Peptides against a protein of PDB entry 4HTP. Designs and how they scored, part 28

Target 1, 231 residues: chain A of PDB entry 4HTP
Amino acid sequence: SQTVASHVPFADLCSTLERIQKSKGRAEKIRHFREFLDSWRKFHDALHKNHKDVTDSFYPAMRLILPQLERERMAYGIKETMLAKLYIELLNLPRDGKDALKLLNYRTPTGTHGDAGDFAMIAYFVLKPRCLQKGSLTIQQVNDLLDSIASNNSAKRKDLIKKSLLQLITQSSALEQKWLIRMIIKDLKLGVSQQTIFSVFHNDAAELHNVTTDLEKVCRQLHDPSVGLSD

## One batch from the design tools (peptide; made by RFdiffusion4, then SolubleMPNN)

Design b1_p10_8_s4 (from b1_p10_8, 5 letters changed)
Fold by OpenDDE base, seed 1:
Structure b1_p10_8_s4 (fold): chain B 231 residues (1-231), chain A 10 residues (1-10)
Amino acid sequence: as target 1 above (231 residues)
Amino acid sequence: MTHLQKLALA
């Protein structure tokens, strides 16, 4: 069955997240999220116009926006140090060079940007002059690769984890990789709360999530913003 | 306009 996520570029999500992060006020942050969500729902209606019994929902995007609430896939087993080493290898960075040291010592303030402790931002600046300008992955493909990483981590297949990571990296822009890293580490730094995200999605979303702890169920049952839990 | 926005208008 066709899904919205199979058609939506991961770049569209990342650009939305970037806008949210850069926005100063809560209202502006909410606006950017709402615009993405409204476009998703509109496309869903168009894609599934003749199919009433669909399981497709905002879940593929929501689980990337709220990665700390992920319960379907297991742990990735990936930390910043692993990613640093992978980037040094992949980009053929000199081990004693400034960029390799920035990645390895990401917690130490280096330079004027104040990005100390934010590995994703440090990685972004290292990647920006070295990566393609536009990625090619859909949201579906990103989730498939992340599922593969989690599954292979559980199976202790390090080779296959590396393979999936390389696919993510080589098919993503520096900006997309910044957000991928934050999704994997489960810290998006959007400046909006989980409650705000749920409230924008549906008025009953926070309540349903508090009861079920099932993000997919929340997205599926509350797909229509006009239909409440009591309806 | 994002690709998603274009898809939503189609």
Scores: peptide ipSAE 0.177, ipTM 0.833, DockQ to the pose 0.949
Fold by OpenDDE base, seed 2:
Structure b1_p10_8_s4 (fold): chain B 231 residues (1-231), chain A 10 residues (1-10)
Amino acid sequence: as target 1 above (231 residues)
Amino acid sequence: MTHLQKLALA
């Protein structure tokens, strides 16, 4: 079945998240999220114009925006140190070189950037001169690869985890990888609360999530912003 | 305009 997520570039989500993070005020952050959401809903309506009873929803994007609320896929088993080692290997960085040491010692302030402790930002600066400018992955493909990682972690298949990670990395820009890392670590640092994200999505979203703890159900049942829980 | 925005207008 066709899904909106299979047509939306992961780059579009990452660009939106970057705009949200860079925005200073709550209102501006909300505007960027709303613009992405409205575009998603409009495309959904166009894609499914002849099919009124579809299970497709904003869930593929929402689970990446609120990764701490993910309940469908199991743990990735990935930490910053694993990613650091993978990047050193993949980029063929000298182990005693400045960039390798930055990745490995990401918690130690190097005095030049206030990015100490933010592995994703450190990785971004290392990747920026070394990666492609535009990624090729859709939101669906990113979720499929993340599902593969979680499944293979449960099965203790380290080689297949590495394979999926390499696919994510080699098909993503530095900016996309920054956000992908934050999704895996489950900390986006957007500067907006979960409550704000739910409130923009639907007036009843926070309530339904509090009762069900099911993010897919929230996205599916409250797909239409004009239809409430009581309707 | 993002790719998604272009798709939404098509």
Scores: peptide ipSAE 0.048, ipTM 0.781, DockQ to the pose 0.948
Fold by OpenDDE base, seed 4:
Structure b1_p10_8_s4 (fold): chain B 231 residues (1-231), chain A 10 residues (1-10)
Amino acid sequence: as target 1 above (231 residues)
Amino acid sequence: MTHLQKLALA
């Protein structure tokens, strides 16, 4: 069955997240998230106009926005050091070069930008001059690749993990990779709380999540913002 | 307008 996520570019989510991160006020952050969500719901209604019983929901996006609440996928087994080494290899960076050292020593404040400790930001600046300007992945494809990584990690298939990571990387812009890294590491640094995200999604979302701890269930049951848990 | 917004309006 067709899903909204299969039509939405990953770039659109990343652009939204970037706007949220750059916004200073809570209200502005909320606005950007709400705009994305409203667009998603509207597209859902259009896509599924003739289908009453669909399981499609905001879940594919929500699980990327709140990756710390992921329960369907097992651990990726990926750390910043692994990504650093992968990028050094993939980009053929000199091992003793500035960019390689930045990636490996991302915790050390070496730059003027104050990005110390944020591997994704360090990676972004290294990738920006070296990567595609626009990615080609949908949200669905990103999730499929992340599922593959998690499954292969569980199966201890390191080579296949690398393969899936390479597929993600080679089809993503530097900005998309910044956010992808943050999704994998499970720290988006949006400056907005989980509770705020839930409150914008649905008034009952936080409550339902607290009871079920099931993000997919939250997204499915509370897909319509006008229909509450008691309805 | 995002691609998603365009899709939602189509």
Scores: peptide ipSAE 0.046, ipTM 0.783, DockQ to the pose 0.931
Fold by OpenDDE base, seed 3:
Structure b1_p10_8_s4 (fold): chain B 231 residues (1-231), chain A 10 residues (1-10)
Amino acid sequence: as target 1 above (231 residues)
Amino acid sequence: MTHLQKLALA
């Protein structure tokens, strides 16, 4: 079926997240999220104008924004060390070289950037001079690849996990990979709370999530900001 | 303007 997520570039989500992270005030962080959400809802209405009974919702984006609340996918089985080794191999980095050591020892400050302990930021600076300037993946494609990784992890198919990771990496910019890593590790560092994200999405979102623990239900039932739980 | 914004206006 036709979905909003199949049309939205992953780059658009990543640029929004980057703006949120760089914003100092809560109000400005909220503004960036609201602008993305409003655009999504407008496109949904246009895309589904002639189809009133659709299951499409903000869920494909919400599960990437709040990855710690993901319950549909099983565990990825991916840690920073695995990603470091993969990047060293893929980029053909000398194992004893500066960039390989930065990735492997990401917890130790090695440079002018206060990025110690943030693997995604370390990876970003290694990737920036080596990767595509613009990615080609949609939000739907990213979710499909992440679903594949989780499924193959459960099935212990390491070769297929690597294949899906390589597809994600080779079709993404350095900025997109920074955010993708944070989604996989489940720490976006946005500087805005889960409660704030829910409150901006819908007034009843936090309550519904507290009861159901189901992000898809929250996004589907509360798709319209003017329709509440009591309606 | 993001690609999504362009799509929403179309």
Scores: peptide ipSAE 0.056, ipTM 0.786, DockQ to the pose 0.949

## One batch from the design tools (peptide; made by RFdiffusion4, then SolubleMPNN)

Design b1_p11_1_s1 (from b1_p11_1, 3 letters changed)
Fold by OpenDDE base, seed 2:
Parts: structure tokens; sequence; C-alpha cells
Structure b1_p11_1_s1 (fold): chain B 231 residues (1-231), chain A 11 residues (1-11)
């Protein structure tokens, strides 16, 4: 069955996350998230206009926005050092070069940007002059590749993990890769709390999540903002 | 969101 996530470019989510991160005020951050969510719901209604009982929901996006609440996927087994080595290989960076050393020593302040300890930002600046300007992946495709990584990590298939990572990287812009890295590492640095995200999604979302710990169930049961848990 | 509007129009 067709899903909203199969139509929405991953770039659109990343652009929204970038706007949220750059916004200084809580109200502006909330506005950007709400605009994306409202657009998603409108698209859902249009896509599923003839089908009342669909399981499709905001879950494919929500699990990327709140990756620390992921319970369906097992651990990726990916750390910053692994990604650094992969980028050095993929981009054919000189091992003793400035960019390779920045990726490997991401915790050490190198230069004026103050990005020490944020591997995703360091990677972004290395990637920006070297990668595609526009990615080609949908949110569904990103989730499928992340599922593959988690499954292959569980199965100890390191070669297949690398293959899926390469597919993600080669089909993504520098901005998309910055956010993808943060999703994998499970730290988006949005400057808004989990509670705020839930409160914008639905008034009952935080309560339902506290009871069920099931993010998909929260997204499906509370898909309509006008329908409460008691209804 | 103009991109979502385009996506809806393409349905």
Amino acid sequence: as target 1 above (231 residues)
Amino acid sequence: NPHFEKLIAEL
C-alpha cells in the first residue's frame, strides 16, 4: 500500500529540522514543526481519501525526529569513528590531510566554528563541496535502509552494513547527511524537548507514549488531532 | 509548504 513516507523526500524533513535548529525561540521552532506536520496530514488525507482504515501515519517521520524512542529497530552498531573511516574511504581523503583529521579528531577543537564534539557538523563541512546538492531518497527509503543496517548489525554482516550506508551517503546531500548522522547517533540537537514535540503532535500523545512506550501506536491512534484517547 | 502542495497536485 502507498504511504505518505513513500512520497515525501527525505530532504523536506531535513530542511524542516534545519529550520527548527536555526530558530532561536520555542514558538518559532514549534511553528516549523507544526507546518511540516500539518502538510503531512493534508497529504495523508488526499492520498487516502477513498480508504478509511489505513495503518499509515506520521510514524515514519516521528521515529526519525525522536530516534531515542525507537523500539522497533535494534541498535545500528555505528559510531562516529566508523563513519569517519567510511567518509575518508568514500571521498578518497588523504589520511594525513586536514579533512580526514577533522573527521577522526572531531572532539578536538579544530578551527573557528566551535563545532567541537558535533561530528555531524564537521562531516557537513567536509561533504558540502564534495557531494550532491540534492538527494533522491524518500523518508520510506531512508527507513528501509536504516532497517537493513539494524538487521545486518544483529546478524553481524558488516559488509552489508557498509553497502546500505554507502547507498544512504551517495544518494544524500551534505545537509541530509548531517541530519542522517544525528538520527543514527540519536541526538538531533533541535533545542526542543520530547514533550514539546508530543504536545504539538497531539494533546494526548505524551500520556499515551508514557503508558505504551510505542511510538507507532501513538502516531496511529492519535493521527487525527481532533480525536482524543477517550473518544 | 509549496512542495507538499505540488505532491498533492500530482496525486
Scores: peptide ipSAE 0.299, ipTM 0.904, DockQ to the pose 0.841
Fold by OpenDDE base, seed 3:
Structure b1_p11_1_s1 (fold): chain B 231 residues (1-231), chain A 11 residues (1-11)
Amino acid sequence: as target 1 above (231 residues)
Amino acid sequence: NPHFEKLIAEL
C-alpha cells in the first residue's frame, strides 16, 4: 500500500531537524516539529481519503527522530571510525591530509569550529564542498536502506553493508548526511527532550510508550490527536 | 509547508 513516507523527501525531514537544532527557545523548537507533523497528517488524510482502514502512520519519521527508541531494526554495527574510513576512501582523501585527520580525530578540537566530539558536524564540513546540493531519497527509501544495513550486519555481510551505505551517501546532500549520521549513531542533539516530542505528537503518547515500548504502536494508535487511548 | 502543499496538489 502507498505510504506518506514514500512521498516525503528525506531532505524535508532534515530541513525540519536543522531548524529545530538552530532554534534557541523550546517554543520555537516545538513550532518547527508541530509544523512538520501537521503537514504530514494533512498529507496522510489526502493520500488515504478513500481508504479509512490503513496502517500508515508517522512511524517512519518518528523512528528517525527518536532513533534511540528503535526496537524493530537490529543494530547497525556502525561507529564513527567506520564512517570516517569510508568517507576517506569514497572521497579519495589523502590519509595525511587535513580532512582525513579531522574525520579520524573528530574528538580533538580542530581550532576552527567548537564542534569537538560531534562527528556529524565534522563530516558535514568535509562533505559540503564535495557532495550533491540536493538529495533524491524519500523517508521510505532511507528506512529501507537502514533496514538493509541492520539485516546485513546481523548476517555479517560487510560488502552489502558497504553497498547500502554508498547508496545513502551518493544520493544525499551534505546536510542530509549530517542528519543520517546522527540517526545511525542515535544522537540527534536537537535540544528538545523525548517527552516534549511525544507531548507534541499526542497527549497520551508518553504514557502509551512507557507501557508498550512500541514506537509503531504509539504512532498508529495515536495517529489522530483528537482521539485518546480511552476512546 | 509549501512543499507538502505541492505534494497534495500532485495527488
Scores: peptide ipSAE 0.297, ipTM 0.904, DockQ to the pose 0.847
Fold by OpenDDE base, seed 4:
Structure b1_p11_1_s1 (fold): chain B 231 residues (1-231), chain A 11 residues (1-11)
Amino acid sequence: as target 1 above (231 residues)
Amino acid sequence: NPHFEKLIAEL
């Protein structure tokens, strides 16, 4: 079946997340999220105009925005050190070079940006001069690749994990990779709480999530902001 | 979102 996520570029989500992160005030952060969500819902209505009983929802995006609440896919088994080594290999960085050392020692302040401890930001600056300006992945494709990584991690297929990671990396801009890394590590650093994200999504979202712990159910049952839990 | 509007127009 057609999904909104199969049409929405991953870049659009990343751009929204970047706007949220850069926004100083809570209200501005909320506005950027709301605009993306409203656009998503509008697209959903257009895409599914003739199909009322679809299971499609905001879930594909929500699980990337709140990756710490992921319960469907198993653990990726990916840490910053693995990603650092992968990037060093992929980018053919000198092992004793400045950029390789930045990636490996991401916890130590090495530069003016104050990005110590944020591997994704360190990676972004290394990737920016070396990566494509525009990615080609949809949100669906990103989730499919992440599912593959989790599945292959469970199966202890490191070769296939690397393959999926390479596909993600080679088809993503530096900015998209920054956010992808944060999704994998499960720390987006948006400066907006989970509660705020739920509250913007639907008034009953936090309550339903607290009961079910099922992010997909939350997204499906509360897809329409005008239909509550009691309806 | 102008990009979403384009996506809708392409449906």
Scores: peptide ipSAE 0.293, ipTM 0.902, DockQ to the pose 0.831
Fold by OpenDDE base, seed 1:
Structure b1_p11_1_s1 (fold): chain B 231 residues (1-231), chain A 11 residues (1-11)
Amino acid sequence: as target 1 above (231 residues)
Amino acid sequence: NPHFEKLIAEL
């Protein structure tokens, strides 16, 4: 079955997240998220116009926006150090070079951008001059690759993990990779709370999530903002 | 979102 996530470029989500992150106030952050969500719902209605009772929902995007609430896929087994080593290898960075050292020592203040401790931002600046300018992945494809990583981690297949990571990296812009890293590490640094995200999505979303702890169920049951839990 | 509008138009 067709899904909204199979049509929406991952770049569009990343651009939205970037706007949210750069926004100073809560209201502006909310506006950017709401605009993306409203567009998603509109696309859903158009895509499924002739199909009632679809299971498609905002879940594919929501699980990337709130990756700490992920319960469907197992742990990735990926940390910043692993990503640093992978980037050094993939980009053929000199091991003693400035960029390799930045990635490996991402927690140490380098005095350049104030991004100490934010591996994703450090990676972004290393990647920006070296990566493609436009990614090709959809939100569905990103989730499929992340599922593969989690599955292969559980199976202890490090080579296959690397393969899926390479596919993510090679098909993503530097900006998209910044956000991918944050999704994998489960720290988006949006400056907006989980509660705010849920409140914008649906008034009952936080309550339903607190009871079920099932993000997919929340997204499916509360797909329509006008239909409440008691309806 | 102009990107989504384009996507809808392409359905």
Scores: peptide ipSAE 0.299, ipTM 0.903, DockQ to the pose 0.828

Design b1_p11_1_s2 (from b1_p11_1, 4 letters changed)
Fold by OpenDDE base, seed 5:
Structure b1_p11_1_s2 (fold): chain B 231 residues (1-231), chain A 11 residues (1-11)
Amino acid sequence: as target 1 above (231 residues)
Amino acid sequence: NPHFEKLIEEL
């Protein structure tokens, strides 16, 4: 079935997240999220104009924005150290080189950008001169690859995990990879609370999530901002 | 969002 996520580039989500992160005030952060959400809903209405009772919702994006609330896919089993080693291998970085050491020692202040402890930012600067300027993945494709990683982690298929990670990396810009890393590690550092995200999505979203703990159900049931829980 | 508008036009 056609989904909004199958049409929306992952780059568009990442650009929105980047704008949110760079915004200083809560109001600006909310505005950027709202603009993305409104655009998504508008696209949904256009895509599904002739189809009633679709199960498509904001869930594919929401689960990437709030990755700590993910309950459908199992753990990735991926840590920063694994990603560091993978990047060193993939990019053929000299092991004793500056960039390899930055990735491996990401917790140690390197004095350059003040990004000590943020692996995703360190990775971004290493990747920026080496990666594609524009990625090719949709939000659906990213979720499919993440599902593959989680499934293969559960099955202890390390080779297949690597394959899916390589696909993510080779088809993503440095900026997209920064956000992808944060999604995998489950820390986006947006500077906006979960409650704020829910409140912008729907007035009843926080309540429904508190009862159900089901992010897909929240996104599906409260897809229309004008239809409440009591309706 | 201009990009979403383009996506809608391509439907």
Scores: peptide ipSAE 0.258, ipTM 0.893, DockQ to the pose 0.828
Fold by OpenDDE base, seed 3:
Structure b1_p11_1_s2 (fold): chain B 231 residues (1-231), chain A 11 residues (1-11)
Amino acid sequence: as target 1 above (231 residues)
Amino acid sequence: NPHFEKLIEEL
C-alpha cells in the first residue's frame, strides 16, 4: 500500500525543522510543527480516501523528529569521527586543509560561527558550496536507507553501511545533510521538548508513549486528533 | 503548505 512518507520529500521535513530551530519563541516553534503535521494529515486523508483501516501514520516522520525514541532500528554504529572521515574522502578534501581539520576537530572553537561542538553545523558550512541545491529523497527512502545502515551495522557489513551513507549524501542538499546528521546522532537541537512535540501531535500522546514506549503505536492509535485513548 | 497542496493535486 502507498504511504504518505513515499510522497513527501525529505527536503520538506528539513525545511520545517530549520524553521523550528530558527524560531525564537515556543509559540512560533509549535506553529511550524503544527502546520507540517496538519498538512501531513490532510494529505493522508486524500491519499487514503477510498481505503479504510490503513496502518499508515505520521510514524515515518515522527521517528526522525524524535530519533532518541527510536526502538525499531538497532544502533547505527555511526559517530561524528566516522562521518568526518567519510566526508574528507568523498569530497577529496586535503587532510591538512582547513575544512578537513574543521570536521575532525569540530569540538574546538574556531571563532567563526559559535558552532563549536555541533558537528552538523560544521558539516553544513563545508557542504554548502560543494553539494546539490536540491535533494531527491522522500521520507520513506531516507527511512529505508537508515534501516539498511542499522541492519548492516548489526551484521558487521561495513562496506554496505558505507554504500547506504554514500547514497544518502549524494542525493541530499547541504541543509538536508545537516538534519540527517542530527537524526543519526540523535540530537536535533530544536529548542522544543519531547513533551511539547507530543502535546501538539495529540493530547494523549505523552501518556500512551509513557505506557507503551512504542512510537509507531502512538502515531497509529492517535492519528486522529479528535479520537482519544478511551474512544 | 504549497508542496502538500501540489501533492494532493497530483493524486
Scores: peptide ipSAE 0.247, ipTM 0.891, DockQ to the pose 0.844
Fold by OpenDDE base, seed 2:
Structure b1_p11_1_s2 (fold): chain B 231 residues (1-231), chain A 11 residues (1-11)
Amino acid sequence: as target 1 above (231 residues)
Amino acid sequence: NPHFEKLIEEL
């Protein structure tokens, strides 16, 4: 079935997340998230104008924004050290070179940018001069690849995990990869609480999530901001 | 969001 996520570029989500991260105040962070959400809902209404009772929702985006609440997809089995090694290989970085050492020693402050301990930021600066300027993946495609990684991790298929990671990396900009890494590691560093994200999505979202722990159910049942839990 | 507007127009 046709979904909003199959049409929305992953780059658009990443650009929104970048705006949120760069914003200083809670109100500005909320504004950027709300603008993305409202645009998504408008697109949903247009896409599904002739179809009632669709299962499509904000869930494909929400599970990337709140990756720590993911319960459908199993563990990726991916750590920063694995990603570092993969990037060194993929980018053909000299093992004793500055960029390889930055990736491997991401916890140690080696640079002037204060990015110590943030692997995604370190990766971003290494990738920026080497990667595509614009990615080609939709939100749906990103989720499909992440599903593949989780499934293959469960099956102990390391080769297939690498294949899916390579697809993600080669089809993404440096900025998209920064956010993808944070999604995989499950720490977006947005500076906005989970409760704030839920409150912007729907007034009853936090309550429904507390009861169900089902992020998809929250997104489907509370798709319309005007329809509450009691309705 | 001008990008979403374009996506809607393409539907």
Scores: peptide ipSAE 0.254, ipTM 0.893, DockQ to the pose 0.848
Fold by OpenDDE base, seed 4:
Structure b1_p11_1_s2 (fold): chain B 231 residues (1-231), chain A 11 residues (1-11)
Amino acid sequence: as target 1 above (231 residues)
Amino acid sequence: NPHFEKLIEEL
């Protein structure tokens, strides 16, 4: 079945996340998230106009926005050191070069950006002059590749993990990769709380999540902001 | 979101 996530570019989510991160005030952060969510719901209504009782929801996006709440997908088995080594290999970076050392020693403050400890930001600056300007992946495709990584991690298929990572990397802009890394590491650094994200999504979302710990159920049951848990 | 509007128009 067609899903909203199969139509929405991953770039659109990343652009929204970037706007949220750059916003200084809580109200502005909320506005950017709400605009994306409202657009998603409108698209859902249009896509599913003739189909009742679809299982499609905001879940494909929500699980990327709140990756620490992921329970369906198993662990990726990916750490910053693995990604650093992969980028050094893929980009053919000199091992003793400045960029390779930045990736490997991402916790050590280097330069003026103050990005120490944020591997994704360090990677972004390394990638920006070296990667495609525009990505081609949908949110669905990103989730499919992440599912593949998790599955292959469980199966100890390192070759297939690398293959899926290469697909993600080669089909993503530097900005998209920054956010993808943060999704994999499960730290988006948005400057907005989980509770705020839930409150914008639906008034009952935090409560339902506290009871079920199931992000998909939250997104499905509370898809309509006008329909509450008691309804 | 102008991009979503375009996506809706393409449906």
Scores: peptide ipSAE 0.246, ipTM 0.890, DockQ to the pose 0.833

